# Designs tried in a protein design run: peptides against a protein of PDB entry 3OAK. Part 77

Target 1, 145 residues: chain A of PDB entry 3OAK
Amino acid sequence: DDLEQYLDEKILRLKDEMNIAAQLDIDTLNKRIETGDTSLIAMQKVKLLPKVVSVLSKANLADTILDNNLLQSVRIWLEPLPDGSLPSFEIQKSLFAALNDLPVKTEHLKESGLGRVVIFYTKSKRVEAQLARLAEKLIAEWTRP

## One batch from the design tools (peptide; made by RFdiffusion4, then SolubleMPNN)

Design b1_p20_6_s3 (from b1_p20_6, 9 letters changed)
Fold by OpenDDE base, seed 3:
Structure b1_p20_6_s3 (fold): chain B 145 residues (1-145), chain A 20 residues (1-20)
Amino acid sequence: as target 1 above (145 residues)
Amino acid sequence: SKELEELRKEAEAEWEALTA
């Protein structure tokens, strides 16, 4: 099916872009730590965020998103940064909101590693209360019998 | 950090327990 192939390729390209953005930000922050150059700012994920949100919000892409394990890239984006900090509030908020509307199953959480990361967000003192609550909501929904 | 590592470990344990 031409459409299915097109959608798969679209998601896989985004997945690659997300992974690259994450790595570039990590590299930037590591260099910032190494050199002390406070002018170095990690911006790659922020720049790509609108595209990510747009894709994650498309109901017609849900199956493609889940089948291609795009959640692995979402997990990567939510991982703590080299200095131990978390991604920007906006990234957290946007991704959690998007996750809330996806038909995520336990199997997707296992294959992506996203489950443990979201639980982390329920526990970290660096997480805003509203996002911690949202993380808790997601965990409750995903683990519902 | 040590704290981060501990939180990661706890989160992993909780996730495993929830999905066992």
Scores: peptide ipSAE 0.531, ipTM 0.917, DockQ to the pose 0.680
Fold by OpenDDE base, seed 2:
Structure b1_p20_6_s3 (fold): chain B 145 residues (1-145), chain A 20 residues (1-20)
Amino acid sequence: as target 1 above (145 residues)
Amino acid sequence: SKELEELRKEAEAEWEALTA
């Protein structure tokens, strides 16, 4: 119906915006590495983060979020950056919090690739302890028989 | 880095094992 179509389009637009933001940050950081210009700062994901959090927190959007594989873009945002570092603590914290409240199923994790990335966060020495523990909690919940 | 790549591989293997 009209509402479903509207919601699908909304989520798909956000998905595209997230992917663009991630790519722009990657481009910025690659240029920073190549030129040594430390004034180049990757800020596109941070700028978009409030909108992402707002959408992910809305219960009435949960089905649309999951059905349109928005979690793929969440996964992309959590991937290591060109210099091997992880996204900002704020991005990590916000996304993990949002994931904790979504009715995520195994099928969503498989189609998005998010599962393997979250496991990565349980293992990386670059991850804050509190977020590593949350990642462990999520994995346990998602893989429960 | 080599360390990052190895960690990625480990994470992938664990995920596959958990969802097999």
Scores: peptide ipSAE 0.519, ipTM 0.915, DockQ to the pose 0.681
Fold by OpenDDE base, seed 5:
Structure b1_p20_6_s3 (fold): chain B 145 residues (1-145), chain A 20 residues (1-20)
Amino acid sequence: as target 1 above (145 residues)
Amino acid sequence: SKELEELRKEAEAEWEALTA
């Protein structure tokens, strides 16, 4: 119906915006590496983060979020950056918190690739202890029989 | 880096094992 279509389009637009933000930050960091210009700062994801968090926190959007594989864009935002670093602590913290409240199932993790990325966060020495513990909690919940 | 790549491989293997 009209409402379902509207919600689908809303989520798909956000998905596209997230992917664009991620790519712009990658481009910025690649240019920073290439030119040595340390004044180049990747901030597109940070700018969009409040909108992402707002959408992910809406219970009435949960089905639409999961059905449209928005978690793929969440996964993209959590991927290591060109210089090998991880996204900002704020991005990690916000996204993991949002994931903790979503009814994520194994099928969503498979189609998004998010599962393997979150496991990565349980293992990386670059991850803050509190977020590593949260990542472990999520994996345990998602793989519960 | 090689270290990052290995960590990614380990994470992938663990995920596959958990969801097989």
Scores: peptide ipSAE 0.527, ipTM 0.916, DockQ to the pose 0.668
Fold by OpenDDE base, seed 1:
Structure b1_p20_6_s3 (fold): chain B 145 residues (1-145), chain A 20 residues (1-20)
Amino acid sequence: as target 1 above (145 residues)
Amino acid sequence: SKELEELRKEAEAEWEALTA
């Protein structure tokens, strides 16, 4: 119906925006590495984060989010950066919090690649303890028979 | 880094095992 189509388009637009933001930040950091210009700061994801959080927090969008594989873009945002660092603490915290409230199924984790990335966050020494514990909780919930 | 790559591989292996 009209509403369903509207919501699909909304989520797909956000997905595209997220992917673009991630790529722009990657480009910025690659240039920083190449030139040594420490004034180059990747901020595109941070700028878009409030919008992402707003969408992910709406229960009525859950099905649309999952059906359109927005979790693929969430996975992309959580990937390590060119310099080997992780996205900002705020990005990590916000996304993990949002994931905690979504009815995520194993099939969504497979099609997005998010499962392996969240496991990574249980292992990395660069992840704060509170988020590592949350990652462990999510994995346990998602893989429960 | 080598450490990062190893962690990624380990995470992938664990995920595969959990969803096999």
Scores: peptide ipSAE 0.527, ipTM 0.917, DockQ to the pose 0.664

Design b1_p20_6_s4 (from b1_p20_6, 7 letters changed)
Fold by OpenDDE base, seed 5:
Structure b1_p20_6_s4 (fold): chain B 145 residues (1-145), chain A 20 residues (1-20)
Amino acid sequence: as target 1 above (145 residues)
Amino acid sequence: SEELEKERKEAEEEWEKLTS
């Protein structure tokens, strides 16, 4: 199936790009901490965010997204940064919105680690109230019998 | 930080409870 293969490759490429962006931002922030150079700004995830949102919003890609564990990369993007801060408000908001429209199942949450991270966002004192509520909504939906 | 670690631990425990 040529189309299936094309879609798989598309998602896997994005997954790789997301992972690279996350690592580059981590490296930048670690260097910022080490050197004290406040001109170092982590922007790789922010630059890639529009592409991520575009892909996550495609209904015809839902199965491919879930089957290839793209949610693992989403989880990585939501993890706290080296300085203990959270990803930008825009990243959080965009990803939570995208997750709300995906047919996420428990198995996907387990294999990606996303479940634990989203629960974290319901508890963290550093999360904006509106985003904490979104996280709570997602957890409630995902854990329904 | 200690607070971050605490929050992580609590989240992990809750997730384990939900998926056990």
Scores: peptide ipSAE 0.612, ipTM 0.940, DockQ to the pose 0.624
Fold by OpenDDE base, seed 2:
Structure b1_p20_6_s4 (fold): chain B 145 residues (1-145), chain A 20 residues (1-20)
Amino acid sequence: as target 1 above (145 residues)
Amino acid sequence: SEELEKERKEAEEEWEKLTS
């Protein structure tokens, strides 16, 4: 119906915006590495983060979020950056918190690749302990019988 | 880095085991 279509389009637009933000940050950091220009700061994801968190927190959008594989864009945002670092602590914290409140199923984790990435966060030495524990909690919840 | 690639590989292997 009209509402369903509206919500789908809303999520798909956000998905596109997230993907663009991620790529722009990658490009910025690659250029920073190449040129040594330390004034180049990757800020696109951080700038968009409040909107992402707002959408992910809407209960009425949960089905639309999952059906349109927005979690793929969440996964992309969590991937390591060109310099080997991870996204900012704030991005990690906000996304993990949002994921904790979504009815994520195994099929969503597979189609998005998010499962592998969250497991990575349980292992990486570059992850803050509190976030590693949250990642472990998510994995346990997603894989429980 | 080698460490990053190792961590990625381990994560992938664990995920595959969990979803097999």
Scores: peptide ipSAE 0.614, ipTM 0.940, DockQ to the pose 0.633
Fold by OpenDDE base, seed 1:
Structure b1_p20_6_s4 (fold): chain B 145 residues (1-145), chain A 20 residues (1-20)
Amino acid sequence: as target 1 above (145 residues)
Amino acid sequence: SEELEKERKEAEEEWEKLTS
């Protein structure tokens, strides 16, 4: 199926781009720590965020997103940064909102590691209250009978 | 930090319980 192949390739390209963006931001912040250069700002994920949100919001891409484990890259984007801080509020808000509309199943949470990370956001003192509540909502929906 | 490590560990333990 030509359409299915096209969609797979689109998602896999985005997955790669997301992983690269995350690594570049990690590298930037590690350099900031080792050099003390406070002018170094990690912004690769923020730059790519609109594209990520656009893809995650499309209903016709849901199956392709889940089948290709794009949630692994979402998990990576949500991980704490080298300085112990969390991704920007905008990244957290946008990703949690997108996750809320996806038909995520337990198998997807396991293969991506996203389940553990979202639970982390319900516990971390560095998370804004409104996002902690959204994380709690997601966990409740994913674990309901 | 120690707090971050604690939070990560607790999250992992809770996830394991939920998926066992």
Scores: peptide ipSAE 0.612, ipTM 0.940, DockQ to the pose 0.634
Fold by OpenDDE base, seed 3:
Structure b1_p20_6_s4 (fold): chain B 145 residues (1-145), chain A 20 residues (1-20)
Amino acid sequence: as target 1 above (145 residues)
Amino acid sequence: SEELEKERKEAEEEWEKLTS
């Protein structure tokens, strides 16, 4: 119906915005590496983060989020950066918290690649202990019988 | 890096086991 179409378009626009933000940050960091200009700072994801968190927290958007594979963009935001570093502590914390309240199923984890990435966060030596624990909690919840 | 690729591989293997 009209509402469902409106919500689909809203989520698809956000998905596109997230992907663009991720690519812009990658481009910035690649240029930083290439030129040695340490004044180049990747800020696009951080700027968009409040909007992403707001959308992910809305119960009425849960089905639309999952049906349109927004989790693929969440996965992209959690991937390591060109210099091998991870996204900011705040991005990790906010996304893990938001994921905890979504009715995520195994099929969503497969089609987005998010399952593998969250497991990665339970293993990486570069992840803060408190965030590794959050990742472990998510995996435990998603794999419950 | 070597460590990153190792961590990715381990995560992939564990995920495959969980979804088999």
Scores: peptide ipSAE 0.608, ipTM 0.939, DockQ to the pose 0.638

Design b1_p20_7_s1 (from b1_p20_7, 11 letters changed)
Fold by OpenDDE base, seed 1:
Structure b1_p20_7_s1 (fold): chain B 145 residues (1-145), chain A 20 residues (1-20)
Amino acid sequence: as target 1 above (145 residues)
Amino acid sequence: MEEELELYRESEEEWKELFE
């Protein structure tokens, strides 16, 4: 119906914006590596984060989020960066909080690649302990029969 | 930090073993 179409378009626009932000940050960091210019700072994801958090926190958008594979963009935002670093702690914390409240199913994990990333966060020594524990919690929930 | 990138690659195999 009209509302469903509106919500789909809203989520798809956000997905596109998230993907663009991620790519721009990757481009910035690659240039930083190539030139050694430490003044180059990747900030596109951080700039967009409030909007992402707002959308992910809305219960009425949960089905639309999952149906449109927005979790693929969440996965992209959580991936390690070209220099091997991770996205900002704030990004990590916000996204994992959102994941904890979404009714994520196995099919969503497969189509988004999110399962791989969350496993990574249980293993990485660059991840804060509180988020590693949350990642472990999510994996445990997703592996339940 | 190639170590992190390698760990991420390895996480794919672990995911496949657990869920696929």
Scores: peptide ipSAE 0.648, ipTM 0.935, DockQ to the pose 0.785
Fold by OpenDDE base, seed 3:
Structure b1_p20_7_s1 (fold): chain B 145 residues (1-145), chain A 20 residues (1-20)
Amino acid sequence: as target 1 above (145 residues)
Amino acid sequence: MEEELELYRESEEEWKELFE
């Protein structure tokens, strides 16, 4: 199916873009710390966020998203940075909103590592209360029969 | 913020207990 192939390629490209954005932001932050240049601002994820949200919000892409393990890149975007800091609140809020509407199954959680990071968000004191509650909701949904 | 990194490590253990 040409359409299926096209959609797979689209999602895989986005996945790659997300991974690159995450690494570039890490590199920027590390360089900022190393050089003391406060003008260095990690913005790659923020720049890509609208595209990510757009894709994640499309119901007709849900299967393609899950089958291609795009959630692995979502997990990467949500992970604490090497210095322990968290991604911006906007990124957190947008991604959790998207996750709340996806038909995520246990197998997707395992292959992506998303379950780990969502558990983390239920416990971190640096996470806004509203997102912690949403994280708890997701964990409850995923751990119930 | 080393506490966050430790917390994330611990979250892996909890994930394994819940789903593996």
Scores: peptide ipSAE 0.649, ipTM 0.936, DockQ to the pose 0.831
Fold by OpenDDE base, seed 5:
Structure b1_p20_7_s1 (fold): chain B 145 residues (1-145), chain A 20 residues (1-20)
Amino acid sequence: as target 1 above (145 residues)
Amino acid sequence: MEEELELYRESEEEWKELFE
Protein backbone atom coordinates (compact mmCIF):
# COMPACT_ATOMS: atom_id res chain seq x y z
CA ASP B 1 0.00 0.00 0.00
CA ASP B 2 0.95 3.67 0.04
CA LEU B 3 2.49 3.48 3.51
CA GLU B 4 4.64 0.47 2.62
CA GLN B 5 5.90 2.23 -0.48
CA TYR B 6 6.65 5.37 1.50
CA LEU B 7 8.62 3.44 4.11
CA ASP B 8 10.59 1.54 1.46
CA GLU B 9 11.51 4.77 -0.27
CA LYS B 10 12.48 6.37 3.03
CA ILE B 11 14.88 3.55 3.88
CA LEU B 12 16.32 3.37 0.37
CA ARG B 13 16.99 7.12 0.44
CA LEU B 14 18.79 6.79 3.75
CA LYS B 15 20.78 3.85 2.41
CA ASP B 16 21.92 5.97 -0.51
CA GLU B 17 22.78 8.90 1.77
CA MET B 18 24.83 6.63 4.02
CA ASN B 19 26.78 5.22 1.08
CA ILE B 20 27.48 8.71 -0.24
CA ALA B 21 28.62 9.90 3.18
CA ALA B 22 31.03 6.98 3.49
CA GLN B 23 32.54 7.63 0.08
CA LEU B 24 32.87 11.37 0.69
CA ASP B 25 34.72 10.72 3.94
CA ILE B 26 37.10 8.32 2.17
CA ASP B 27 37.69 10.93 -0.53
CA THR B 28 38.41 13.56 2.11
CA LEU B 29 40.88 11.35 3.94
CA ASN B 30 42.66 10.40 0.73
CA LYS B 31 42.93 14.05 -0.28
CA ARG B 32 44.25 14.90 3.19
CA ILE B 33 47.01 12.32 2.73
CA GLU B 34 47.83 13.47 -0.79
CA THR B 35 47.94 17.20 -0.06
CA GLY B 36 48.96 17.29 3.58
CA ASP B 37 46.11 19.72 4.21
CA THR B 38 45.26 19.01 7.84
CA SER B 39 42.20 21.25 7.64
CA LEU B 40 40.44 18.53 5.65
CA ILE B 41 38.25 16.67 8.12
CA ALA B 42 35.99 13.73 7.26
CA MET B 43 32.66 14.72 8.80
CA GLN B 44 29.95 13.37 6.49
CA LYS B 45 29.15 10.23 8.47
CA VAL B 46 29.18 12.14 11.76
CA LYS B 47 26.76 14.70 10.34
CA LEU B 48 24.37 12.00 9.14
CA LEU B 49 24.67 9.78 12.24
CA PRO B 50 21.74 11.30 14.18
CA LYS B 51 19.40 10.59 11.27
CA VAL B 52 20.72 7.03 10.96
CA VAL B 53 20.26 6.38 14.67
CA SER B 54 16.76 7.85 14.60
CA VAL B 55 15.69 5.51 11.80
CA LEU B 56 17.38 2.40 13.21
CA SER B 57 15.69 2.92 16.58
CA LYS B 58 12.13 2.84 15.21
CA ALA B 59 10.49 -0.52 15.90
CA ASN B 60 7.92 0.05 13.17
CA LEU B 61 10.74 0.33 10.60
CA ALA B 62 12.56 -2.90 11.54
CA ASP B 63 11.06 -5.01 8.75
CA THR B 64 11.62 -2.27 6.17
CA ILE B 65 15.21 -1.81 7.34
CA LEU B 66 15.97 -5.52 7.05
CA ASP B 67 14.04 -6.10 3.81
CA ASN B 68 15.87 -3.27 2.03
CA ASN B 69 19.30 -4.37 3.26
CA LEU B 70 20.08 -1.14 5.10
CA LEU B 71 22.48 -3.30 7.11
CA GLN B 72 24.78 -3.26 4.08
CA SER B 73 25.28 0.46 4.62
CA VAL B 74 25.74 -0.13 8.35
CA ARG B 75 28.46 -2.64 7.46
CA ILE B 76 30.12 -0.11 5.15
CA TRP B 77 30.16 2.48 7.94
CA LEU B 78 31.80 0.01 10.34
CA GLU B 79 34.47 -1.32 7.96
CA PRO B 80 38.10 -0.38 8.41
CA LEU B 81 39.09 2.47 6.11
CA PRO B 82 41.60 1.98 3.29
CA ASP B 83 44.43 3.02 5.63
CA GLY B 84 43.28 0.51 8.24
CA SER B 85 41.81 3.07 10.63
CA LEU B 86 38.34 2.65 12.11
CA PRO B 87 35.34 4.97 12.15
CA SER B 88 34.93 7.19 15.19
CA PHE B 89 34.06 5.60 18.51
CA GLU B 90 30.72 7.43 18.50
CA ILE B 91 29.74 5.88 15.16
CA GLN B 92 30.78 2.43 16.37
CA LYS B 93 28.93 2.76 19.66
CA SER B 94 25.74 4.10 18.07
CA LEU B 95 25.56 1.46 15.36
CA PHE B 96 26.29 -1.46 17.67
CA ALA B 97 23.60 -0.23 20.04
CA ALA B 98 21.15 -0.15 17.14
CA LEU B 99 22.17 -3.63 15.99
CA ASN B 100 21.58 -4.97 19.47
CA ASP B 101 17.90 -4.00 19.23
CA LEU B 102 17.17 -5.25 15.70
CA PRO B 103 15.74 -8.73 14.99
CA VAL B 104 18.66 -9.62 12.70
CA LYS B 105 18.55 -13.07 11.08
CA THR B 106 21.22 -15.11 9.30
CA GLU B 107 19.90 -14.15 5.87
CA HIS B 108 20.35 -10.46 6.71
CA LEU B 109 23.90 -11.07 7.89
CA LYS B 110 24.76 -12.83 4.63
CA GLU B 111 23.21 -10.32 2.25
CA SER B 112 24.75 -7.34 4.06
CA GLY B 113 28.17 -8.72 4.96
CA LEU B 114 27.54 -7.57 8.52
CA GLY B 115 28.56 -10.90 10.03
CA ARG B 116 32.10 -10.47 8.77
CA VAL B 117 32.55 -6.99 10.17
CA VAL B 118 31.11 -7.89 13.58
CA ILE B 119 33.53 -10.83 13.80
CA PHE B 120 36.28 -8.37 12.95
CA TYR B 121 35.26 -6.22 15.92
CA THR B 122 35.70 -9.20 18.24
CA LYS B 123 39.36 -9.43 17.20
CA SER B 124 40.67 -5.93 16.49
CA LYS B 125 42.96 -4.49 19.16
CA ARG B 126 41.89 -0.98 18.15
CA VAL B 127 38.30 -1.59 19.24
CA GLU B 128 37.23 -0.53 22.73
CA ALA B 129 36.71 -3.48 25.09
CA GLN B 130 33.04 -2.66 25.67
CA LEU B 131 32.29 -2.86 21.94
CA ALA B 132 34.37 -6.00 21.47
CA ARG B 133 32.27 -7.65 24.18
CA LEU B 134 29.07 -6.46 22.53
CA ALA B 135 30.28 -7.83 19.20
CA GLU B 136 30.91 -11.19 20.86
CA LYS B 137 27.42 -11.11 22.35
CA LEU B 138 25.87 -10.47 18.95
CA ILE B 139 27.81 -13.26 17.27
CA ALA B 140 26.77 -15.66 20.02
CA GLU B 141 23.11 -14.68 19.61
CA TRP B 142 23.19 -14.92 15.82
CA THR B 143 24.77 -18.38 15.85
CA ARG B 144 22.12 -19.86 18.15
CA PRO B 145 19.64 -22.28 16.50
CA MET A 1 47.49 -0.50 10.40
CA GLU A 2 47.78 -3.12 7.69
CA GLU A 3 47.15 -5.55 10.51
CA GLU A 4 43.56 -4.32 10.67
CA LEU A 5 43.03 -4.96 6.97
CA GLU A 6 44.49 -8.43 7.32
CA LEU A 7 42.21 -9.16 10.27
CA TYR A 8 39.24 -8.00 8.23
CA ARG A 9 40.22 -10.31 5.39
CA GLU A 10 40.58 -13.22 7.80
CA SER A 11 37.18 -12.41 9.29
CA GLU A 12 35.59 -13.37 5.99
CA GLU A 13 36.92 -16.90 6.35
CA GLU A 14 35.64 -17.14 9.90
CA TRP A 15 32.24 -15.86 8.80
CA LYS A 16 32.00 -18.56 6.14
CA GLU A 17 32.92 -21.22 8.68
CA LEU A 18 30.22 -20.08 11.09
CA PHE A 19 27.34 -19.30 8.76
CA GLU A 20 27.90 -21.04 5.41
Scores: peptide ipSAE 0.648, ipTM 0.936, DockQ to the pose 0.826
Fold by OpenDDE base, seed 2:
Structure b1_p20_7_s1 (fold): chain B 145 residues (1-145), chain A 20 residues (1-20)
Amino acid sequence: as target 1 above (145 residues)
Amino acid sequence: MEEELELYRESEEEWKELFE
């Protein structure tokens, strides 16, 4: 199926781009710490966010997203950074909104590690209350019989 | 912010309890 192959490749490319963006931001932050150069700003994820949101919001891509484990990259973007800080509020808000609309199953949570990070967001004191509540909602939904 | 990193590590155990 040419269309399915095209969609798979599209999602896999985005997955790769997301992973690269995350690593570049980490590299930037580490360099900022090492050099003290406060002009260094990690912006790769923020720059890519609109594209990520656009893809995640498309219902017709849900199966492709889940089958290709794009949620692994979503997890990576939500993880605390090496210094313990969290990604920008906008990234958090956008990704949790997208997660709320995806038909995520336990198998996807396991293969992506997303379950762990969402649990983290229910507990972190650095997370805005609205997102903590949404994280709690997701956990409740995913643990339903 | 080691608290966050530790919390994230601990979340792995909770994940296992809830989903495995």
Scores: peptide ipSAE 0.649, ipTM 0.936, DockQ to the pose 0.889

Design b1_p20_7_s2 (from b1_p20_7, 9 letters changed)
Fold by OpenDDE base, seed 4:
Structure b1_p20_7_s2 (fold): chain B 145 residues (1-145), chain A 20 residues (1-20)
Amino acid sequence: as target 1 above (145 residues)
Amino acid sequence: MEEELKLYEESAKEWEELFA
């Protein structure tokens, strides 16, 4: 199916872009730590966020998103940074909102590692209460018998 | 901040145990 192939390629490209953005931000932050240059700001994920949100919000892409393990990149974006800080609140809020609307199954959690990071968000004291509660909700849903 | 990294590791272990 031409459409399916197109959608797969679209998602895989986004996945790659997300991974690159995450790595660039990590590199920036590591350099900031190494050099002490506080002018170095990690902005790659934030710049790409609107595109990510747009894709994640499209119902017609849900299957493609899940099948291509885009959630792995979502996990990466949500992970604590090298200095232990968290991604921007905007990233957190946007991604958790998107996750809440996706039909995520156990298999997707396993292959992406998303479960570990969402559990983390239920525990971290640096996470806003609203997102911690949402994380708890997601875990409950994903572990429902 | 380092505690967050440890917490993440613990979360990862918890996840593994939960879905082992």
Scores: peptide ipSAE 0.665, ipTM 0.936, DockQ to the pose 0.827
Fold by OpenDDE base, seed 5:
Structure b1_p20_7_s2 (fold): chain B 145 residues (1-145), chain A 20 residues (1-20)
Amino acid sequence: as target 1 above (145 residues)
Amino acid sequence: MEEELKLYEESAKEWEELFA
């Protein structure tokens, strides 16, 4: 129906915006490394984060979020960058909080590849202890028979 | 930094074992 279509389009637009933001930040960081221009700061994800958090927190959007594989973009935002650095702590904290409240199922994990990055967060020594513990909790819940 | 990327690759393999 009209509402369902509207919600689908809204989520798909956000997914596209998230993917673009991630790529722009990567491009900025690569250029910073190549040129030594320390004035280049990757800020696109940070700028978009409030909108992402707002959408992920809405219960009425949960099904639409999961059905349209928005979690793929969440995975991309959490991945280590090409230089091995991690996204900002604020991005990590916000996204893990959102994941903890979503009814994520096995099929969503397969479609998005989210499982691989959450496993990574259980292992990385650069991740804050509180987030590592939350990652462990999520993996345990998602792998239950 | 390369250590993090390697760790991510290993995590990806573990994920495949769990969910494939």
Scores: peptide ipSAE 0.664, ipTM 0.936, DockQ to the pose 0.769
Fold by OpenDDE base, seed 2:
Order: sequence, then C-alpha cells, then structure tokens
Structure b1_p20_7_s2 (fold): chain B 145 residues (1-145), chain A 20 residues (1-20)
Amino acid sequence: as target 1 above (145 residues)
Amino acid sequence: MEEELKLYEESAKEWEELFA
C-alpha cells in the first residue's frame, strides 16, 4: 500500500530526527560541563518539538507511530540528562499529553522502554506535580488487568 | 543531581519486574 509506506517513511524520518536532536543536546550539555562555556545551550529538542507534537496528535498516524516504535524516541527525550537534569517543562508537558491520547499497548511499552521513564516521573522531586499525577495515571492504566 | 540518575536506574528495575 502506497499510503502505508508513505506514512511509515514519514514516521521513521521523524524518529531519526528526534534521536539526532537528543544526542546533539546531550553533546552540547557535556561540552558545556567540560569547558564551562555557559553560552552553550541545548536547544535541538525544543526546536523540533512543534513537529513532534503535530505528528503525535494525528489520530490517523497512531498505528504507524506505535508500529515503528516512535515511543522509543519519546522515551529518550524524557530521560534525565547527563547532569541529572530533566528536559524542559514544555517538552515534558507536550509529550505526556500526547501519550495520554495514544492507544499504547503492553507490547509497545516493552519494545520502547517507555514504562521505565514514566515510573521515574512518578518519583522524581524535580517533576511538576501535575505531570507526576499524569504519569501515575498512565502507569495505572498500563498495569490494569 | 546524581540522585536523579540513581532514581532512574531504580525505576528501570521496577519496570522490568512489573512487565517481565
């Protein structure tokens, strides 16, 4: 199917872009720590966020998103950074909102590792209360018999 | 903020136990 192939390729391209953005931000932060150059600011994920949100919000892309393990890249974006800090509040808020609307199944959680980071967000003292509560909601839904 | 990294590792273990 031509349409299915087109959608797969679109999602895979985004997945690649997300992974690159995450790595570039990590590299920037590590360099900032090493050199002390406070002018180095990690902004790649923030720049790409609108595109990510746009894709994740499209109902017609849900199956393609899940089938291509885009959630792995979502997990990567939510993980703590090398210095132990978290991604920006806007990134957290946007991604958790998107996760709340996706029909995520157990198999998707296993292959992406998303569960580990969402559990983390229920526990971290650096997470806003509203997002911690949403994380708890998601865990409850995913562990529901 | 090393405690955050440790917390993440612990969360990963918890996830593995829940969905093993």
Scores: peptide ipSAE 0.664, ipTM 0.937, DockQ to the pose 0.789
Fold by OpenDDE base, seed 3:
Structure b1_p20_7_s2 (fold): chain B 145 residues (1-145), chain A 20 residues (1-20)
Amino acid sequence: as target 1 above (145 residues)
Amino acid sequence: MEEELKLYEESAKEWEELFA
């Protein structure tokens, strides 16, 4: 219906915006590495984070989020950057909190590749202990028989 | 760090083994 179509379009637009923000930050960091210009700061994801958090926190959007594979963009946002660094702690914390509340199913994990990055967060020494523990919790839940 | 990127590649392989 009209509402469902509106919500689908809203999520797809956000998905596109998230992907663009991630690529712009990668471009910024690559240029920083190439030029040594320390004034180049990757801020696109941080700028968009409030909107992402707002959408992910809405229970009435859960089905739309999952059906449109927004989790793929969440995965991209959590991935290590070209220099091996991670997104800001606030981005990590916010997204993991959102993941913890979403009714994620195996099919969503398969199509998004979210598992690869969550497994990574259980292992990385650059991840805060609290988030590593949460990542372990999620993996345990998703791999239940 | 390169170690972090390698760790992510390993995690990706582990994911594929678990869910693909």
Scores: peptide ipSAE 0.664, ipTM 0.936, DockQ to the pose 0.726

Design b1_p20_7_s3 (from b1_p20_7, 9 letters changed)
Fold by OpenDDE base, seed 3:
Parts: sequence; C-alpha cells; structure tokens
Structure b1_p20_7_s3 (fold): chain B 145 residues (1-145), chain A 20 residues (1-20)
Amino acid sequence: as target 1 above (145 residues)
Amino acid sequence: MKEELKLFEESEEEWEKLFA
C-alpha cells in the first residue's frame, strides 16, 4: 500500500532525525565538558521536539509508530546523558504525555528498551514528582499480571 | 550526577526481572 509505505518512511525518517539529534546533543555536551566552553548548548532535541510531539499525538499514526519502533528513539531521548544529567523537563513531560496515550504493549517495551528507562524515572531523585508518578503509573499498567 | 548512570544501569536488571 502506497500510503502505508509513505507513513512508514515518514516515521523512519523521524526516527533517524531523533537519533541524530540525540547524538549531536551528546557530542555538544561532551565538547562542553572537554573545552569548558559554556556557549555550547545542547539544543538539537529541543529544536526537534515540536515535530516529535506532533507525530506522537496523532492517533492514526499509533500503529506506524509502534511497528517501526519509534519508541526506541523515544527511549534514547529519555536516557540520562553521559554526565548523568537528564533531558529537559519539557522533553520529559512531552514524551511521557505521549507515552500515556499510546497503546504500548509488552513487545514494544522489549524491542525499544523503554521499560528500563521508565523504571529509571520512577527512582531518579532528579525527576519531578509528577513525572515520577506518571512513570509509576505506566509501569503498573505495563506489568499487570 | 554519575549516580544517575548507576541507577539507570540497575534499572536494566529490574526490567529484565519484570519482563523475563
């Protein structure tokens, strides 16, 4: 199907863009640490966030999102950075909101590695309480017997 | 901040136990 192929390619392109943004931010932060240049600001994920949110919020794209493992890129964006810092609160809030509305299944958690990251957010002291609670809610939903 | 990395690492074990 032409439309299905188009949507798959669209999601895969976004996935690549997300992965590139994450790596660029990591590179920026590492260089900032290495050089002490405080003008180096990791902004690639933030710049791309509106596009990510737009895609994740579309119910008609849920199957395409899940089938193409876009959640792997979501996981990458949520992971702690090499220095142990977390992505911006806005990124966290936006992505967790999106996750809360997606029909995520156990298989998607396994293939994306998202489960590990969400568990992490239930425990990190650097996570806002509201997001920690949401993380706990998601884990509870995903681990129902 | 490095404690976050340890916590993240430990979360993998918890995930594996929950979804083994």
Scores: peptide ipSAE 0.628, ipTM 0.935, DockQ to the pose 0.888
Fold by OpenDDE base, seed 5:
Structure b1_p20_7_s3 (fold): chain B 145 residues (1-145), chain A 20 residues (1-20)
Amino acid sequence: as target 1 above (145 residues)
Amino acid sequence: MKEELKLFEESEEEWEKLFA
């Protein structure tokens, strides 16, 4: 219906914005590496984060989020960057908090690639302990018989 | 930091095993 269509389009627009932000940050970091210009700072994801958090926190959007594979964009935001660094702590913290409240199913993990990324966060020594523990919790829940 | 990329790659294998 009209509402469902509106919500789908809203989520798909956000998905696109997230993907663009991620790519712009990657481009910035690659240029920084290439030129050695340390004044180049990747900030596109950070700037968009409040909007992402707002959407992910809305219970009435959960089904729309999952059905439109917004988790693919969440996965992209959580992946290691070209220089091997991780996204900002704030991005990590916010996204993991959101994941903890979503009714994520195995099918969503597969179609988004999120499962792999969360496993990574259980193993990386560069991840804050509190987030590593949360990642472990999520994996345990998702692998429960 | 580059070792993180290797770890990330290896995480795919673990995911495949856990969710096969």
Scores: peptide ipSAE 0.628, ipTM 0.935, DockQ to the pose 0.871
Fold by OpenDDE base, seed 4:
Structure b1_p20_7_s3 (fold): chain B 145 residues (1-145), chain A 20 residues (1-20)
Amino acid sequence: as target 1 above (145 residues)
Amino acid sequence: MKEELKLFEESEEEWEKLFA
């Protein structure tokens, strides 16, 4: 296997892991809502975050990240949760920082659904001001002629 | 909290306006 294939598989595995983590957290929160068991805590994304950040920070992985639509999983991680809450501030901050350094194109925004989510972050009153401003910056950058 | 879900839904329309 050549390097490109190896990197593709690496990113696709991470993508899968991210999606699983998101679903597990959703399942946990849904069960929490249904049962009222406040001991149920969604932690799967938080546990995986360091690995995600590590990958997203690698400049040599940018093309692989974008080509394999890892941004879809990033989008999923940023979406509001079943109870309307947002992912942890750390997840938000880390992912937005990573997005700010990626050469994201319109095609990537469309295929991932990331554009919608970032717009949401410009409007939500539950988003920290610093991240709302960053979201605005990204939207402005992505809509630049 | 549920207001966020509605806001998220509405963000789709804004996305379409900006990028269509």
Scores: peptide ipSAE 0.632, ipTM 0.936, DockQ to the pose 0.922
Fold by OpenDDE base, seed 1:
Structure b1_p20_7_s3 (fold): chain B 145 residues (1-145), chain A 20 residues (1-20)
Amino acid sequence: as target 1 above (145 residues)
Amino acid sequence: MKEELKLFEESEEEWEKLFA
């Protein structure tokens, strides 16, 4: 119906915006590494984060989020950057909070690649303890029979 | 910090083992 179509389009637009933001930040960091210009700061994801959080927190968007594989963009945002650094703590915290409240199923984990990155967060020594514990919680929930 | 990239790569195999 009209509402479902509207919501699909909204989520797909956000997905595109998230992917663009991630790539722009990668490009910025790569240029920073190449040139040594420490004034180059990757901030595109941070700028878009409030919008992402707003969408992910809406219960009425959960099905649309999962059906359109927005979690693929969430996975991309959580991946380590070219220099091996992680996204900002605020990005990590916000996205993991959102994941904790979504009815994520195995099919969503496979099509998004999210399972891999969450496992990574259980192992990385650069992840804050509170988020590592949350990552462990999610893996435990997703591996239940 | 490149060790993080290796850790991330290795996480793929662990995921496959858990959810294959």
Scores: peptide ipSAE 0.629, ipTM 0.935, DockQ to the pose 0.883

